# Designs tried in a protein design run: peptides against a protein of PDB entry 4CIC. Part 9

Target 1, 148 residues: chain A of PDB entry 4CIC
Amino acid sequence: KVSTKGHYGVQAMFDLAQHFGEGPVSLKSIAERQGLSEPYLEQLIAVLRKAGLVKSVRGAQGGYILAREPRDIKVGDIIRVLEGPIAPVESVSQDDPEHSLKFDFSVTKSVWEKVKKSIEEVLDSITLADMLKDAEEAQMAQGYMYYI
Target 2, 147 residues: chain B of PDB entry 4CIC
Amino acid sequence: KVSTKGHYGVQAMFDLAQHFGEGPVSLKSIAERQGLSEPYLEQLIAVLRKAGLVKSVRGAQGGYILAREPRDIKVGDIIRVLEGPIAPVESVSQDDPEHSLKFDFSVTKSVWEKVKKSIEEVLDSITLADMLKDAEEAQMAQGYMYY

## One batch from the design tools (peptide; aimed at target 1 K1 E83)

Design b1_p10_3_s1 (made by RFdiffusion4, then SolubleMPNN; from b1_p10_3, 8 letters changed)
Fold by OpenDDE base, seed 5:
Structure b1_p10_3_s1 (fold): chain B 148 residues (1-148), chain C 147 residues (1-147), chain A 10 residues (1-10)
Amino acid sequence: as target 1 above (148 residues)
Amino acid sequence: as target 2 above (147 residues)
Amino acid sequence: KSAFELVEEP
């Protein structure tokens, strides 16, 4: 399960991508559009800003923008910033000194490393630009369904 | 992250796979070998037994065995039994009635569905027999490093 | 730092 933090972080970044090139958007407007609490979004945006994925713009039309183009931000980048490295299992540092436990640990660890790698590959294959395209395609498909 | 439950469940099932064909193993022996608490393992085994992945054998040499051959048990089967369907995001049932939120929700949902599918494909591609083979290969590699 | 849990522990 992507944490609620990762999920809402991707949602907020996607909202910023939808408005990319239109200027800064307020946290309030993102929160309203994405069904997020503004205080929670503020915490997410603070982390994303510190990581250089989002920029704050000051002024009367102040708010937030993507720090990079949507094509240059992977979903994996957002998740790594919010969640840290994708760990398929909690590091049960079973520093269990017994050799037998280390061996069984190595085999099970390899399973989780395969899962980790697969997830990283998926998340690194999807950009905010890909999400924008998927959104446009879905919107066009809905538009065609209303004209039939 | 695979939950501790999923992790230890796979570990316990792998221990049973290592002893497959040798007869029933006690929960105590699994717990000792895998560094698990016996009470926690008992809960895991109860779920796995109810799902038909493990069988209980009664008698003086009683204990547990795999209900199927190691090749017929996927890691994905174990995880689905212990954790339920692999959900890449908690079902935030954002039944948010507004059309715009539903649309953005659909795009983000598709990302998580891709992640889910990828996890399922990996976990369904690995059997307990594959894990046994990987263990044998690792043991042979260690054996060659000591000679 | 909560490592990315792909499966939230219940």
Scores: peptide ipSAE 0.062, ipTM 0.814, DockQ to the pose 0.446; fails the geometry check
OpenDDE base, seeds 1, 2, 3, 4: peptide ipSAE 0.045, 0.039, 0.045, 0.034; ipTM 0.807, 0.811, 0.809, 0.810; seeds 1, 2, 3, 4 fail the geometry check

Design b1_p10_3_s2 (made by RFdiffusion4, then SolubleMPNN; from b1_p10_3, 9 letters changed)
Fold by OpenDDE base, seed 3:
Structure b1_p10_3_s2 (fold): chain B 148 residues (1-148), chain C 147 residues (1-147), chain A 10 residues (1-10)
Amino acid sequence: as target 1 above (148 residues)
Amino acid sequence: as target 2 above (147 residues)
Amino acid sequence: KSAFELVEDA
């Protein structure tokens, strides 16, 4: 499961992508559109800003913008920034240090590594630009449904 | 992340696969080899048995066996039994019902569906027989390193 | 740091 943090992070970044080139967007407006609490979004944006995916703009019309073009931001980049490395298996090590999976059996580990690689490949194959395109196609399809 | 339950479930099933054809294996022996608590393993095995992936054998030499050949059990089958459907995103719905992701934006959902599909394809492409083969190859490689 | 939990233990 993608964490709530990763999910909302991708939503927030996608919102910024939809407004890319229109100038800075306020956190309030993003929060309202995405159904997020403003304080929660502030925490997400702080992390994304520190990672250089988002920029803050100062002033009366201040807010946030993407630091890069939507085509230059992968979903995988967002997830790695917010969640860290995609871990295929919960590291059992944190909750029960005594029952650390001593025998990380090489074979079972290889299964989870394959899963990890597959997830990374998918997330790295999708940019915010791809998501924008998909959204436009979906809107056009809805528009055609209203005209039929 | 695969849950601890899924991870240990695959380990236990793999242990049973390694002993397939040798007769029933005791939970105690599996627990010892895999570094699992016996009570925890008992819970896992109960679920796997109910799903028809494992059979219990009664008697003095009783224990558990795979219900099917290793080639007929996918890793994906084990995970689905233990964890249910592979969910790509945590359903935010349980903790904050008021902040239910109202806008499950179709586009973001599609990203997670692609991830889900990819995971399913990987896990459904790996059988316990494939894992056995990989283990044998690894053992042979180690054997060659010592000579 | 909540790693991408693929499977929440229900």
Scores: peptide ipSAE 0.037, ipTM 0.809, DockQ to the pose 0.597
OpenDDE base, seeds 1, 2, 4, 5: peptide ipSAE 0.039, 0.039, 0.039, 0.035; ipTM 0.809, 0.814, 0.812, 0.814; seeds 1, 2, 4, 5 fail the geometry check

Design b1_p10_3_s3 (made by RFdiffusion4, then SolubleMPNN; from b1_p10_3, 8 letters changed)
Fold by OpenDDE base, seed 3:
Structure b1_p10_3_s3 (fold): chain B 148 residues (1-148), chain C 147 residues (1-147), chain A 10 residues (1-10)
Amino acid sequence: as target 1 above (148 residues)
Amino acid sequence: as target 2 above (147 residues)
Amino acid sequence: KSALELVEEP
């Protein structure tokens, strides 16, 4: 499962992608459109800004913009920034150091590494530009359904 | 992340696969080899048994066996039994129904569905027999490194 | 740091 943080982070970044080239977007407007609390979004944006995926613009029409073009931001980049490395298994190691999986049996580890690689490949194959295209195609399909 | 439950469930099933054809294995012996608590393993085995992946054998040499051959058990089958359907995103819906992801934006959902499908394909491509083969190959490679 | 939890433990 992608965490709520990763999910909302991708939504917020996608909202910024939809407004790319229109100028800075306020956190309030993103929060309203995406159904997020403004304080929660502020925390997400702070992390994304620190990672160089988002820029803040100052002034009366201030807000946030993507730091790169939508085609140059992978979903995998967003997830890695917000969640860190995609871990295929919960590291049991943090809560009970004594019951640290001593036998990280090489074979079971290899299964989870294959899962990790597969997730990374998928998330690295999808850009914000791909998501924009998919949204446009979906809107066109809805438009055709209203005209039929 | 696969849960601890899924991870240990795959380990326990793999232990049973390594002993497939040797007769029933005690929970105690599995717990000792896999570094699991016996009570925790008992809960896992109960679920796996109910799902028909494991059989209990009664008697003095009683214990557990795989209900099917290792080639007929996918890692995906084990995970689905222990964890349920592979969910790509945490359902935020349980804790705050008011902040239910109203905009399950079809586009973001499609990303997570692609991730889900990819995970399912990987886990359904790996059998316990494949894991046994990988273990044998790893043992052979270690044997060659010592000569 | 909330790594991608594939499975919510109930």
Scores: peptide ipSAE 0.035, ipTM 0.807, DockQ to the pose 0.604
OpenDDE base, seeds 1, 2, 4, 5: peptide ipSAE 0.036, 0.049, 0.040, 0.030; ipTM 0.806, 0.811, 0.810, 0.807; seeds 1, 2, 4, 5 fail the geometry check

Design b1_p10_3_s4 (made by RFdiffusion4, then SolubleMPNN; from b1_p10_3, 9 letters changed)
Fold by OpenDDE base, seed 4:
Structure b1_p10_3_s4 (fold): chain B 148 residues (1-148), chain C 147 residues (1-147), chain A 10 residues (1-10)
Amino acid sequence: as target 1 above (148 residues)
Amino acid sequence: as target 2 above (147 residues)
Amino acid sequence: KSFLELVEEP
């Protein structure tokens, strides 16, 4: 599963991509458009900024911008920053020491590595620019359905 | 993520596949080989049995067997039984009602659907028979390194 | 929490 953190992180980055070239966007405006709490978004943006995916702009019209063009940010980059490496198996919760994943059975590990690789390939194949294009195409398709 | 439940479920099913055709295997023996607690394995096996992936055999040499041949059980089938549909995004925890996933933004949903499809394709491409073959090949490769 | 955790919650 993509965590709620990863999901909302991609939404916030996509919002910044939609406003790329328009100048800095306030956290409040992103939070309102994406249905996020402003405090939660501040935490996400802090991580994304530290990773160099987002820049803060200071001043009266201050806010945040993408640190790179939408074409230079993969969904996989966002997920790796927010969640770390794409791990196909949950790390055994510290709370059940008796059920420690001690049996890294090589064959089951190989299955999960195949899943991991597949997820990485998909997420690394999608940029914020691809998402912008998909959004434009979806809006055009909806526009055509209202005219029929 | 594949949950601990999915991970251990695949291990338990793979253990049953390794013993397929040898008769019923005791939960105790599976638990010992796979490093699982017997009570936890009982819960997994109960779900897998209800889904028709495992059969219980009664008698003095009773235990469990695969309900189908290893080639007829996909890893995806095991995961769907134990975890439900492969969902690429966590359902918003009930505990934060303010952060309800209300904005099913169609584009972000499409990203996750692509991830879901990719995971499903991988897990549905791997059978327990494929895992058995991979295990045999790995054992042969280790045997050749010791000569 | 790893990326794959979101796939688990029904």
Scores: peptide ipSAE 0.039, ipTM 0.793, DockQ to the pose 0.571; fails the geometry check
OpenDDE base, seeds 1, 2, 3, 5: peptide ipSAE 0.036, 0.031, 0.033, 0.034; ipTM 0.786, 0.798, 0.791, 0.797; seeds 1, 2, 3, 5 fail the geometry check

Design b1_p10_4 (made by RFdiffusion4)
Pose (drawn by RFdiffusion4):
Structure b1_p10_4 (pose): chain A 133 residues (1-84, 100-148), chain B 132 residues (1-84, 100-147), chain P 10 residues (1-10)
Amino acid sequence: KVSTKGHYGVQAMFDLAQHFGEGPVSLKSIAERQGLSEPYLEQLIAVLRKAGLVKSVRGAQGGYILAREPRDIKVGDIIRVLEGSLKFDFSVTKSVWEKVKKSIEEVLDSITLADMLKDAEEAQMAQGYMYYI
Amino acid sequence: KVSTKGHYGVQAMFDLAQHFGEGPVSLKSIAERQGLSEPYLEQLIAVLRKAGLVKSVRGAQGGYILAREPRDIKVGDIIRVLEGSLKFDFSVTKSVWEKVKKSIEEVLDSITLADMLKDAEEAQMAQGYMYY
Amino acid sequence: SAPALEIAAS
């Protein structure tokens, strides 16, 4: 199960990545395109801004823009920002979950927002039918 | 975060794997060794039994034992047993989570109870210090 | 502050 925070955090950061070259966009526009609740997005952006992942701009087309290029933002970075009598007895079971955790970390660190932008272009494109191989 | 079910399901199955050669053990003994609640364990075992992963034995010193050898039970098998207008718009974000799901499935399918038994022996051993 | 993922849930 993916948390609401993780899903919406990545969705919002990806929407900003899709508008990075064009410039700042409003939070309302992000919520509209992504189907997110504005109050929840406002809170999410506040954390991402404190973390240096997004920045506000005061322009007419003010609003929000990525604070780092998409190629320099791993999906794992976003997730890391959003997340927060004695004896020793080794648990092999816990070691299995550590391996699960490591593999997830590896996948999320292997994908950047730039990679997601490239995938978005390839997957949702259109072309003449002869070119589908 | 790992669910209580996944953690206790794997713990209980591994305890049975540690006692597979010796024979059946009581549910009370599993709960005691693993620090589990007996009521929760009983419910858990019932599902595992229905799925053919564990079997009850009448015996006298009867109890429960694995229904398949440890080498034939993947951790992923245990997890899979315990788990249960319109338009199209591709979500690249969801594709990321699909990749995460695939990697987890791969890790859990690559580990059997036999692998866990081997790891348990190697990690919790004692030996002359010169061999470290 | 919760984890992004919950593992082994129904």

Design b1_p10_4_s1 (made by RFdiffusion4, then SolubleMPNN; from b1_p10_4, 6 letters changed)
Fold by OpenDDE base, seed 1:
Structure b1_p10_4_s1 (fold): chain B 148 residues (1-148), chain C 147 residues (1-147), chain A 10 residues (1-10)
Amino acid sequence: as target 1 above (148 residues)
Amino acid sequence: as target 2 above (147 residues)
Amino acid sequence: SESAFELGVS
């Protein structure tokens, strides 16, 4: 599973995307909107900042902004920063190399590599801008449901 | 990650696929070839049998066989039997429904649903027969590297 | 507890 860290990291980045161009957003405001604890969010933001996905702005109206435009940040970028490489299977510890038919292991590995590639392709196909668009479309659809 | 259970389940099913048509395979022989403990394999096989992916054959040369042809068993079928539905994200416990902007949650959820769908499509596109073919191709390629 | 296939993106 995408860890809670990856999940909340995407939420936090999406919040910053929603406010992109409006100036710095406080961690408190992100935490409140996304239902995250401030300390947890601080940890996420620290990692994201170090990776160059988020910038800290100093001052009285300081906070955080996306370091890039929403279109230039893939969900895959966020996940790789927070969780590392996508691994669909735990590396079975190579501890007992002797008795495993190396061949069967290779075929099974190829299945998981295909899964990995598919996940990467999906996550790399979705930008924060795509998420913003999806949100806008969903909001419009809800608005129409209230008018019917 | 695919759990160790899913991983080893696919290995065990692949072993049975390699021996499909040769008759029953003992758990011991599968365990030895796949580097699995017999007790662990027994648990996996019990679940797979209950799901109708494996059959037990009784007798002196008893053991297990695939219940279906390798082409009729998807990797996704094995994974769903052993691990249940594919969930790319742990269901964030709906415990605090009040303060989460329902909307942001929905968009993020849609990302994970897309990931889920992609994984399902991949796993459902690979049969044990496909794995057998890949194994054969790999073996042939190795044979050519030695010549 | 529905055992969900956990893709560890780690």
Scores: peptide ipSAE 0.060, ipTM 0.817, DockQ to the pose 0.154; fails the geometry check
OpenDDE base, seeds 2, 3, 4, 5: peptide ipSAE 0.056, 0.058, 0.054, 0.054; ipTM 0.824, 0.820, 0.819, 0.821; seeds 2, 3, 4, 5 fail the geometry check

Design b1_p10_4_s2 (made by RFdiffusion4, then SolubleMPNN; from b1_p10_4, 7 letters changed)
Fold by OpenDDE base, seed 3:
Structure b1_p10_4_s2 (fold): chain B 148 residues (1-148), chain C 147 residues (1-147), chain A 10 residues (1-10)
Amino acid sequence: as target 1 above (148 residues)
Amino acid sequence: as target 2 above (147 residues)
Amino acid sequence: GSSAFLLGAS
């Protein structure tokens, strides 16, 4: 499962993508639109900024912008920044020495590696630009349903 | 991430697959080979048995067997039994009403649905028989490296 | 906290 952090991180980045080219967006406005607490969003944005996916704009009309064009940011990039490497299996924490018997069953490992690769391929195939396009198409479809 | 439960469940089922046709395997022997506690394995096996993936054999040489041939058990079947539906995103628990604002962003949901589908396709494409074949090939390759 | 894709987190 994608963590709440990854999920909300993608939502926040998508919000910034929707406003790309319109100038900086305040954390407050993102939090309100995305249903996030402002302190939680601040933590997410700090990580994304440090990774170079988001830029802070200072001043009276300050806020945040995407550091790259939406087409140049993959969902996989966001997830890797927020959650680290995509790991389909929880690494048995080293801390329980008795259960730390890493029966590194090569065969079971290969199953999880295939899952990992599949997830990575999907997430790396979707950009914020693709998400914007999907949103526009969905809005157009809804608009046509209200006129019929 | 696949939970520890799912991971060890697949390992336990694979152990049973390796002994398929040889008769029942004791929980103790599976636990020893897979590095699992016997009580933990008992919980896993209970769930797998209830789902009809494993059968209990009673008697002095009792234990557990696969309920179906290894070719008829997908990794996806094991994971669904142990963990439920494959959900790529943790459902924001209903219990925090303030964070329960399901901004069901249809677009973000579609991303996770694509991930879910991809995971399901992979796990449903791998049977215990495929895993057995991979293990045999790996053993043969290692045997040739020692010669 | 490794916010991993937890498949099967209760």
Scores: peptide ipSAE 0.069, ipTM 0.793, DockQ to the pose 0.603; fails the geometry check
OpenDDE base, seeds 1, 2, 4, 5: peptide ipSAE 0.056, 0.058, 0.061, 0.061; ipTM 0.785, 0.795, 0.795, 0.798; seeds 1, 2, 4, 5 fail the geometry check

Design b1_p10_4_s3 (made by RFdiffusion4, then SolubleMPNN; from b1_p10_4, 6 letters changed)
Fold by OpenDDE base, seed 4:
Structure b1_p10_4_s3 (fold): chain B 148 residues (1-148), chain C 147 residues (1-147), chain A 10 residues (1-10)
Amino acid sequence: as target 1 above (148 residues)
Amino acid sequence: as target 2 above (147 residues)
Amino acid sequence: KESAFELAVS
């Protein structure tokens, strides 16, 4: 499962993508639009900024912008920054030595590796630009449904 | 992430697949081979049995068997039984009403649906029979490296 | 029904 952190991170990045080229947006405005707490969003943005996916703009009209064009940011990039490597199985925390018999059965491991690869391929195939396009298409489709 | 439950469940089912046709195996023997606690395995097997993936055999040589042939059990079937529907995103527990603003933005939801579909396709493409074959191939490859 | 399939991030 993508963690709540990954989920909200993608939402926040998508919000920034929707405002790309319009200048910096405040965290408050993102939080309000995305239904996130501002403190939580600050933590997410801090991580994303450190990873070079967002930039902070200083000044009276300061805020945050995408550090790259939406087409140059994959969903996979966002997830990897926020959550680390995509792991299809919870790493059995080494903390319980008795159950940590790493019978990492090669065969079961291969199943999870296939899952991992599939997830990575999907997430790396979707950019913020693709998401913007999908949003536009969805809005147009809704508009057409109201006129029918 | 596949939970520990899903992970160990697949291991236990694979163990049963390796012994398919040999008769019932004890939970103790599965637990020992798979490095699982017997009580934990009992819980997993109970769920799997209720779902009709395993059968209990009674008697002096009692134990458990696969309820179906290995080719008829997908990894996806095991995961769905143990973990429920494959969800790529943790369901934001409805418990925090303030943060539960389900702005399930249609666009972000579509991303996760694509991930879900991809996971399902992979897990539904792998049977216990496929896993058995992979294990055999791996053993043969190791045997050839020794020569 | 809580979907237990969580993508674990290491």
Scores: peptide ipSAE 0.077, ipTM 0.823, DockQ to the pose 0.169; fails the geometry check
OpenDDE base, seeds 1, 2, 3, 5: peptide ipSAE 0.066, 0.073, 0.073, 0.066; ipTM 0.820, 0.826, 0.826, 0.823; seeds 1, 2, 3, 5 fail the geometry check

Design b1_p10_4_s4 (made by RFdiffusion4, then SolubleMPNN; from b1_p10_4, 5 letters changed)
Fold by OpenDDE base, seed 5:
Structure b1_p10_4_s4 (fold): chain B 148 residues (1-148), chain C 147 residues (1-147), chain A 10 residues (1-10)
Amino acid sequence: as target 1 above (148 residues)
Amino acid sequence: as target 2 above (147 residues)
Amino acid sequence: GEDALELAVS
């Protein structure tokens, strides 16, 4: 499962993408639109900022902006920043060396590595720009349904 | 993350696959080989049995066997039985209808649906028979390195 | 308990 953290992180980043080029967006505005608590969002944004995905703009019209264009931010980038490396299995503590030596461990590990790779490929194939496009297409489709 | 439950479930099922055709395997033997606690394995096996992936054999040489051939058991089947539906995102409570109506929610949902589909495809593409084959190949490769 | 496979998409 993408944690709630990853999920909300992607939502927050997507909100920033929707406003890209319009100037800084307040955390309050993001929180309201995305249904997030401000304190939670502050924590997410702090991590995202530290990772260089978001910039803080100071001043009366201050807030946050994407640090890069939406096309240059993958969903995978957001998830890696918030969650760390994509681990398909709970890290069976790499620290149990005894389990690592069992052949069976290697086979099961290979299954999870395949899952990991698949997840990474999907998440790295989706940018915030792709999400914006999908949103636009969905909105247009809804608009056409109302006019028929 | 596949939960510990899913992980150990796959290990236990793989152990049973390795012994498929040799008769029933005791939970104790599986636990010892896989480094699992017996009580934990009992819970896993109970679920797997109820789902029809494992059969209990009674008697002095009793234990457990795969209910189907290794080729007919996907990793995805094991995971679905133990974990339920593959959910790539924590179920943001489907119960918040207000979030479900937001367009942004739909877009993010589509991302997670793609992830889900990808995971399902991978897990459904791997059978216990595939795992057995991989194990054999790996063992042969190691054997050749020592000679 | 919704034991959904929490695939932590990390």
Scores: peptide ipSAE 0.045, ipTM 0.813, DockQ to the pose 0.175; fails the geometry check
OpenDDE base, seeds 1, 2, 3, 4: peptide ipSAE 0.043, 0.043, 0.044, 0.044; ipTM 0.803, 0.811, 0.804, 0.807; seeds 1, 2, 3, 4 fail the geometry check

Design b1_p10_5 (made by RFdiffusion4; failed a check: the pose's geometry)
Pose (drawn by RFdiffusion4):
Structure b1_p10_5 (pose): chain A 133 residues (1-84, 100-148), chain B 132 residues (1-84, 100-147), chain P 10 residues (1-10)
Amino acid sequence: KVSTKGHYGVQAMFDLAQHFGEGPVSLKSIAERQGLSEPYLEQLIAVLRKAGLVKSVRGAQGGYILAREPRDIKVGDIIRVLEGSLKFDFSVTKSVWEKVKKSIEEVLDSITLADMLKDAEEAQMAQGYMYYI
Amino acid sequence: KVSTKGHYGVQAMFDLAQHFGEGPVSLKSIAERQGLSEPYLEQLIAVLRKAGLVKSVRGAQGGYILAREPRDIKVGDIIRVLEGSLKFDFSVTKSVWEKVKKSIEEVLDSITLADMLKDAEEAQMAQGYMYY
Amino acid sequence: EATLTITAET
């Protein structure tokens, strides 16, 4: 199960990545395109801004823009920002879960917002039918 | 975060794997060794039994034992047993989560109870200090 | 809050 925070955090950061070259966009526009609740997005952006992942701009087309290029933002970075008598007895079971955790970390660190932008272009494109191989 | 069910399901199955050669053990003994609640364990075992992963034995010093050898039970098998208008718009974000799901499935399918038994022996051993 | 919860439940 993917948390609401993770899903919406990545969705919102990806929407900003899709508008990075064009410039700032409003939070309202992000919520509209992504189907997110504005209040929740406002709170999410506040954390991402404190983390230096997004920045606000005061322009007419003010609003929000990525604070780092998409190629320099791993999905794992976003997730890391959003997340927060005695005796030793080794648990092999816990070691299995550590291996699960490591593999997840590896996958999320292997994908950047730039990679997601490239995938978005390839997957949702259109072309003449003869070119589908 | 790992669910209570996944953690306790794997713990209980591994305890049975540690006692597979010796024979059946009581549910009370599993709960005691693993620090589990007996009621929760009983419910858990019932599902595992229906799935053919564990079997009850009448015996006298009867109890429960694995229904398959440890080498034939993947951790992923245990997890899978315990778990249960319109328009198309591709979500690249969802595709990331699919990749995460795939990697977890791969890790859990690559580890059997036999692998866990081998790891348990190697990690919790004692030996002359010169051999470290 | 963890991003992922592993073994998902009905």

Design b1_p10_5_s1 (made by RFdiffusion4, then SolubleMPNN; from b1_p10_5, 7 letters changed; failed a check: the pose's geometry)
Amino acid sequence: KSALTLTEQP

Design b1_p10_5_s2 (made by RFdiffusion4, then SolubleMPNN; from b1_p10_5, 6 letters changed; failed a check: the pose's geometry)
Amino acid sequence: KSFLTLTEEE

Design b1_p10_5_s3 (made by RFdiffusion4, then SolubleMPNN; from b1_p10_5, 7 letters changed; failed a check: the pose's geometry)
Amino acid sequence: KSALTLVEEP

Design b1_p10_5_s4 (made by RFdiffusion4, then SolubleMPNN; from b1_p10_5, 7 letters changed; failed a check: the pose's geometry)
Amino acid sequence: KSILTLVEEE

